# Ledger of designs, part 17: peptides against a protein of PDB entry 8OXM

Target 1, 371 residues: chain A of PDB entry 8OXM
Amino acid sequence: FKAEFRLAGGVNLPKIIDCVGSDGKERRQLVKGRDDLRQDAVMQQVFQMCNTLLQRNTETRKRKLTICTYKVVPLSQRSGVLEWCTGTVPIGEFLVNNEDGAHKRYRPNDFSAFQCQKKMMEVQKKSFEEKYEVFMDVCQNFQPVFRYFCMEKFLDPAIWFEKRLAYTRSVATSSIVGYILGLGDRHVQNILINEQSAELVHIDLGVAFEQGKILPTPETVPFRLTRDIVDGMGITGVEGVFRRCCEKTMEVMRNSQETLLTIVEVLLYDPLFDWTMNPLKALYLQQRPEDETELHPTLNADDQECKRNLSDIDQSFNKVAERVLMRLQEKLKGVEEGTVLSVGGQVNLLIQQAIDPKNLSRLFPGWKAWV

## One batch from the design tools (peptide; made by RFdiffusion4, then SolubleMPNN)

Design b1_p9_3_s1 (from b1_p9_3, 5 letters changed)
Fold by OpenDDE base, seed 3:
Structure b1_p9_3_s1 (fold): chain B 371 residues (1-371), chain A 9 residues (1-9)
Amino acid sequence: as target 1 above (371 residues)
Amino acid sequence: DLPSIIELY
């Protein structure tokens, strides 16, 4: 290890350490404290399995459809080591950084990211109709700019085209696999983009198996397909390459139903893997920036064991696990809202749900659905 | 004390 460390930005101030391997190669690592990396480690194993299934299929292998993975070594319930994704940036940092964000650079006359956040926070407790109207006003005055990521990073036109294609394939693969696994909390800081490959890296996998739907503000979209995510695909948007890559990914997932169900069943019943949403986690994920000032860290986690009878906890857990497995089986059969859909029909429904401004306007303002 | 990552590799 080098004697020096850097801080990564963010609330938990993770430490970046540089390590020299026995091979003489420098490897950067991220040490997280006060964070449970077990769920991230488990979800990375599921992504590796999905990548194995995608590499076995000729059509997905030819398209190089993969989910970017990183190594996770959980050390305790509150600490671990991550492989540092060298040359990645949060999409939120590129798009909506206060000083040099792409929206401010390319659209200086649009609403600021702060003005958009404020407008959506003001209507957070209002009707769905009022949320929709304000969301449409925000979207009209905050136009997409993510096309400029590939244009800034890749000056050669042939390289630019290949990287935009790699980006579109990465969004498609991660969106469909993320939907099958019920990944939530896909805010702009939990999605990294690789500055060399243009591929996405999904981090903080702590909301899975549709547990985002039981948050105080429920998640209403199957994956992040916001206007900037679409703008990064270029002129074709969600049509052509993105749609075809979603369909081919969904074909492989549906054809691998037995394998995926068996893996998820083992994980859901693992006593060391707590995937359920708890009230404290829900409060942390949807905490207001204004509420950070009053939470003195004097929540001693005194084990107020809510001594719910162990029998009632186990029965409630088993019923939730069974419901998750049933919903996973439905998704893998193409059952949506009680109707069996073709792969093309299911992918079309998911795209329409993800881009619907009525669904996007209902999300928690911290998710930044206008970005 | 974080175990030395040398023990995990």
Scores: peptide ipSAE 0.000, ipTM 0.432, DockQ to the pose 0.025
Fold by OpenDDE base, seed 5:
Structure b1_p9_3_s1 (fold): chain B 371 residues (1-371), chain A 9 residues (1-9)
Amino acid sequence: as target 1 above (371 residues)
Amino acid sequence: DLPSIIELY
């Protein structure tokens, strides 16, 4: 290991360390503290399995449909090492960086990212109707620019076209796999884009199995398909390549239901894998940046009263696990809202839910649904 | 001790 470290941004101040392997190659590592990386590690394994299923199918293999994975090494319940995704940038950094973000560069007369966030925070406690109206005003004055990512990075027209297709396929694959697994917390800092491949890397997998629906502000979309995400696909948007890649991914997932159910069942009942949303984690994920200053919880709260019977906790856990498995089975059968849908019908419903400005306007402002 | 699924892949 090198003697020097860098800080990555964010509340937990993760440390970037450089190590030299026995092969003489330098590898950057991210050391997280105060985070349970076991969930990230487990979800990466499930993604690797999904990739194996996608590689076995001729149509998904020909389309190179994969979810990008990274190595996770949990060291404790609150520490671990992540593979640094070299040559990736958070989509939020590219789009809404305060100094040089693509929105500021290409749309200097639009609302700033800060103005958009402020407007949505002001209506956070208001009605759904008021949230929708302000969200529509924000969207009108904050036009998508993510098309410029591929245009900036890939100057050759043939390469540009290939990379835009790679991006669109990556969004489709990760959206459907993420939906099946109930992956939440898909804010603009939890999605990286590879500057060479144009593929997405989903990080911070701590909200899975639809646990985003039990957040103080529940998640209302199946995956991130916001206006910038769609703009990166080019003029066809969600039609053509994206829709077809979603359908082919969903077809493979539905045809692999027994394998997916078996693995998720083993995961949900693993006593070492805590996937359940705890109240402190829920508060942390939806904390306001302004509230960071004072909550040092001096948790000197006396140990005495939380002897809630171990039996009641275990029964509550089992009922949550059963509901997750039932919902996973429904998704893999194409059961949505009590109706059995075709692959095309299910994918269409998910796309409509993900792009619906009524659903997007109800998300936590920190998710930045206008981006 | 059931190996955690983390060890199976």
Scores: peptide ipSAE 0.006, ipTM 0.466, DockQ to the pose 0.023
Fold by OpenDDE base, seed 2:
Structure b1_p9_3_s1 (fold): chain B 371 residues (1-371), chain A 9 residues (1-9)
Amino acid sequence: as target 1 above (371 residues)
Amino acid sequence: DLPSIIELY
């Protein structure tokens, strides 16, 4: 390891370290402290399995449908090493976080990202109607700009078109697989974009199996398909390439039901894999400071063993695991809201749910649903 | 042969 480290941005101040491998190659790594990377490691393995299924199918293989994965090495329950996703940027950093974010550069007369966040926080405890009205006002005064990512990075028109297509495919694949696995907390910092491939890298996989629905502010969308995400696809938006790639991904997932259920069952009953939402994790996820700079002291969960009777914990855990498996089986059968849908019908419903401004307006303001 | 999830130990 090199003697020097850099800080990555964010509340947990992860350390970027450079190591020299036995092969003499320098590799950049991200060291997270006070974070359990076991869930990330497990979810990366599930993504690798999904990639294997997608590569076996001729239609998804021809479309190069893959989820970008990274190496995770858990070191303890509170520490680990991640592969640094070299040449990636958080979509939030490109769009809104920097002084020269794309919204400020291309839409200087729109609301600032801070103004949008403030307006949505002011209505956080208000009715769904008031949230919807303010969300619509924010959206009217904060127009999407993510189309400019590919335009800035890829000046050649043929390369630009190829990369926009790669982006659209990556969004489709990750959206459908993320939905099947119930992946939550898809805020703009948890989604990286590769500056060379235009593919997405999903990070911080700590909300899975629809545990985002049991947050104090429940997640109301199946995946992130916000206006900027759609704008990056170009003029066709969710129609054409995106929809077809979602359908082909969903076909492979549904046709792989037995394999997916078996693997998820093993994971849900693994005593080392804590996928359940706890109250402290829920508070941490939805009490994030507005400013990335505030060091919230991680409340040491003192292991106050709330001696809930071991029997009641185990029965509650088993009931949650069974419910997750049943819901996964429903998704893989195309059962939505008690109705069996075709692949096209299911994908259409999910797209409509994800783009619905009523659903988006109900999300936690820290999710930044207007971006 | 699915690579065994067991190699996380």
Scores: peptide ipSAE 0.007, ipTM 0.510, DockQ to the pose 0.022
Fold by OpenDDE base, seed 1:
Structure b1_p9_3_s1 (fold): chain B 371 residues (1-371), chain A 9 residues (1-9)
Amino acid sequence: as target 1 above (371 residues)
Amino acid sequence: DLPSIIELY
């Protein structure tokens, strides 16, 4: 280990450390403290399995459909080491950085990212209609710019076209796998883009199995497919390559139902794996800048000895696990809202739900659904 | 090399 470290930012102040291996190679690592990396580690294992299924199928293999993974080493319930995703940037950093974000550079006359956030925060407690109206005003005055990522990074037209296809395939694969696992909407800082491959890396997997639906502001989309995410695909948007890659990914997932159910069942009943949303985690994930003054950092999650009888906790946990498994089985059968859909019908419904401005306007403003 | 501020929510 080098004696120096860098801060990655954020509330938990994760440390970037440089390590020299026994092979003499330098490797960057992210050390998180006060954070449970077990869920990240578990989700990376499930992604590796999904990648194995996608590589076995001829149609998904030909399309190079994969979800990007990174190494996670949990050290305790509150600490671990992550592989540093070298050559990646958060999409939020590229798009809405305060100094030199792509929205500011390409759309200097649009609303600032701060103005958009302020407008949406002002209506957070308002009706769904008021949220929708303000979201549409924000969207009109904050036009997508993510097309410029590939244009900046890939100057050769043939390389540009190939990388835009790689991006579109990565979004499709991660969207469908993320939907099956119930990752839901993803904060713009929790999606990294590789500056060389144009592939996405999803980080901070602390919300899974549709636990985003039980947040104080419930999730309303199956995955992040916001206007900038779509703009990065180019002129065809969600049509053509994206849709076909979603359908082929969903086909492989549905045809692998037994394998996926068996593995998720083992994970849900693992007594060492707490995937359930607790109230403190829910408050943290949707914390307001105004709420920073009341959350003393001394809320050890350990001090809620809710002496609920071990039997009542276990029965409540088992009922939630059964509900998650049942919903996973429905997804893998193509059951949506009590109707059995074809792969194309299911993928179409999910795309429509994800791009619906009524659904996007209802998301937590901190997750920046206008980006 | 700007440190990518991962705002961990």
Scores: peptide ipSAE 0.013, ipTM 0.452, DockQ to the pose 0.095

Design b1_p9_3_s2 (from b1_p9_3, 3 letters changed)
Fold by OpenDDE base, seed 5:
Structure b1_p9_3_s2 (fold): chain B 371 residues (1-371), chain A 9 residues (1-9)
Amino acid sequence: as target 1 above (371 residues)
Amino acid sequence: DIPSLTELY
């Protein structure tokens, strides 16, 4: 280990440490000290299994459909070591960095990222109609720029095309697998892009099994397919390669139903794996940047021992686990809103739900649905 | 995936 560390940004101030392996190679690691990395570790194992299923199928293997994974080593309930995804950048850092973000560089006359966030925060407690109107105004004055990522990084036209294709395939694979697993909290800092491969790396997997739907502001989209995400695909957008890769991924997931259900069942009933959304975690994930200053936890836990009988907690947990398994089984059967859909019909519904500005306008402003 | 002809233009 080197004697020096760097701080990564964010509330928990994770430490970046450099390690020299026995092979003489330097490797960066991220040390988190206030996060439960067990969920990340479990979800990475599920992603590795999904990758194994995708590699067994000839059509998904030919398309190189994979979810990028990283190593997670949980050390405690609140600490662990992550593999530093070397050569990755948060999509939010590229797009909406305050100093030199792509929106500021390519659209200097558009609203700033701060103005967009402020406008959406002002309507946060308003009607869905008012949220939609302000979201449409924000979107009109904040045009997508993520096409420029591949254009900046890949100057050779043949390489540029290959990398745009790799990006589109990565979005498709991660979107469908993320939907099947009910992955939430897909804000612009929880999605990294690899500067060499153009593939996405999904981080902070602490909202899974549709637990994003029970947040104070519920999640209304199956995955992140915002205007910048689509713009990175180029002129075809969600059509052609993206749609076909979603369909081929969904086909493999549906054909692997028994394997997926068995693995998720084992995880849901693992007493060491707390995947349930707790109220404190829910408040933390949707905390306002302005509220960071004064919540010293002088929660005087007045010992109102709500002795919820251990039996009532266990019964409530089992009912949530059963509902998650039932919903997973429905997804893998193509059951959406009580209707059985074909792979193409299901993928089409998910794409329409993910790009619907009415759904996007209802998200928590911190999710940055206009990006 | 062979690019559609529309992706080559």
Scores: peptide ipSAE 0.000, ipTM 0.359, DockQ to the pose 0.016
Fold by OpenDDE base, seed 1:
Structure b1_p9_3_s2 (fold): chain B 371 residues (1-371), chain A 9 residues (1-9)
Amino acid sequence: as target 1 above (371 residues)
Amino acid sequence: DIPSLTELY
């Protein structure tokens, strides 16, 4: 390892380190402390399995449908090493960077990202109707610009078109697999885009198996399909390539039901893998800037678990695991709201749910559903 | 001073 490190920013101050391998090649790595990387590692293994299934199917292989993965090495319950996603940028950094974000550059007369966030935070405790009205005002005065990512990076028209297709395929594959695994909505900083391939990399996989629905502000979308995510697909939006890639991904997932259930069952009952949402993690994920003063970092999660009878914890865990497996089986059968849907019907329902401004307006304002 | 990686583990 080199003696120098860089900070990646954020509350946990992850460290970027450079490592020289035995092959003489320099490799960047991200060292996280105070964070459990076991869930990230598990989710990367599940993504690798999904990629194997997608490569076996002729229709998904022809479309080059894949989820981008990165290497995760957990070192302890609170530390590990991640592969640095070289040549990637957070979509939030490209879109809403305070200095030179694409919204500021292309739409200088629109609301600032800060004004949008402030307006949505002011209505956070208000009715769904008031949230919807303010969300629509924000959306009217904050128009999507993510089309400009491919236009800036790919000046050749043929390359531009190919990369926009690669982006659209990546969004489709990650959306459907993310729905099956219950990743839900993804914060704009937790979606990276590769500046060379236009493919997405999903990072920080600490919310899975629909645990986003039990947050203080529950998620209301099956995956992130916000206006900027759609704008990056170009003039066809969710129609054509995106929809067809979602359908072909869903066909492979549904046809692989037994394999996916078996893998997820093994993971859910692994005593070393805590995927459940705890109250401290829930508070951290939806923390307000005002709440920074009361979260003394000294709440060891360890001290509150010690007083529940082991039998009551185990019974509660098993009931949650059974519910997750049952819901996963329903998704893989196309059961939505008690009705069995075709692949096209299920994909259509999920797209409509994900783009519905009523659902988007109800999300936690910190997740920036207007971006 | 940037602390060494060995002081952080």
Scores: peptide ipSAE 0.000, ipTM 0.386, DockQ to the pose 0.036
Fold by OpenDDE base, seed 3:
Structure b1_p9_3_s2 (fold): chain B 371 residues (1-371), chain A 9 residues (1-9)
Amino acid sequence: as target 1 above (371 residues)
Amino acid sequence: DIPSLTELY
């Protein structure tokens, strides 16, 4: 290892370390403290399996449909080592950085990212109608700019076109697999973009199996398909390449039902894999930036053993696991709202749900649904 | 204590 480390940005200040392998190659690693990387490690294994299924199918292999994965080595319940995704940037950093973000550069007369967040925070406790009206005002005064990512990074027109297709395929594959697994918390800092491949890397996989729906502000979209995500696809938007790649991914997932159910069943009943949403995790995910100043970390987690009888906890856990498996089976059969849909019908419903401004306006303001 | 990376490699 090199003697020096760098800090990555963010609340937990993860340490970036450089190591030289026995092959003489430098490899960057991220050491994360105060975080449980076991869920990330498990979800990366599920993504690797999904990639194996996608590579076996001729139509998905020809389209190079893959989810970008990274290596995770959990060291404890609160520490681990991540493979550093070299040459990636959070989509939020590119889009809404206060100094040099693409919205400020390309749309200097639009609302600032801060003004948008403030407007949505002011209506957070209001009706769905008031949230929708303010969300539409924000969207009108904050226009998409993510098309400029590929235009800035790829000056050659042929390369630019190929990278825009790689991006669109990456969004489609990760959206459908993320929906099947019930992946939540897809805010703009939990999605990285590779500056060389234009592919997305999903990080912080701590909200899975639709546990985002039981947050204090429930998640109302199946995946992130916001206006900037769509703008990055170019003039065709959600039509053509994106839709076809979603359909082909969904075909492979539905045809692999038995394999997916068997693996998720083993994971849900693994006593070392805590995937359930707890109140402390829910508070952490939906805390206001203004509340960071008063929470002195003097919550000694005194193990107030909520001595819920071990039997009542186990019965409650088993019932939640069974519901997750039933819902996964429904998704893989194309059962939506009690109706069996074709692959095209199911993908269409999911796209409509993900782009619906009524669903987007109901999300937690920290998710930044206007971006 | 986070074990030193020298104990894992």
Scores: peptide ipSAE 0.000, ipTM 0.387, DockQ to the pose 0.027
Fold by OpenDDE base, seed 4:
Structure b1_p9_3_s2 (fold): chain B 371 residues (1-371), chain A 9 residues (1-9)
Amino acid sequence: as target 1 above (371 residues)
Amino acid sequence: DIPSLTELY
């Protein structure tokens, strides 16, 4: 290891370290503290299995449909080492960085990212109608710019076209796999884009199996398909390549029902894998920037000897696991709202749900659904 | 045969 480290931004101040391997190659690593990387590690394994299924199918293999993965090594319940996603940037950093973000560069007369956030925070406790009206005002005055990512990074027109296609395929694959696994909406800092491949890397997989629906502000979209995410696909938007790649991914997932159910069942009942949403995690995920001052988590984990009967906890857990498996089975059968849909019908419903401004306006403002 | 752009999409 080199003697120097860098801090990555964020509350947990993860350490970026450079390691020289026995092969003489430098490898950057991210050391997270105060974070449980077990869920990330498990979800990376599930993604690798999904990738194996996608590579077995000729149609998805031809399209190179993959979900990007990274290496995770949990060291403890609160620490681990991640592969640094070298040559990636958070989409939020590219889009809404305070100094040089793409919105500020390309749309200097639009609302600032701060003004948008402020407007949506002001209506957070208001009606759905008032949230929708303010969201539409924000969207009108904060126009998408993510098309410029590929234009800035790929100057050759043939490369630009190929990379925009790679991006669109990556969004499609991650959206459908993410829906099946119940990842829900994704914070803009938890989606990285590779500056060389234009593929997305989803990080911080702390919400899975639709646990985002039980947050204080419940998720209302099956995956992140916001205006900037769509703008990165270019003029076709959600039509053509994106839709077809979603359909082909969904077809593989539905045809792999037994495999996916068996895998998820094993994971849900693994005593080492806590996927359930707890109130503290829910609070942390939807914490207001203004509330950062007082909640030093003096998680003195020691003093809650609430002897809740082990039997009642286990029975409650089993009922949640069964419900997750039932919902996964429904998704893999194409059962939406009690109706069996075709692959095309199911994908269409999911796209419409994900792009609906009414659904987007109801999301937690901290996740920036207008970006 | 160069696969038509429509087959890659």
Scores: peptide ipSAE 0.014, ipTM 0.427, DockQ to the pose 0.014; fails the geometry check

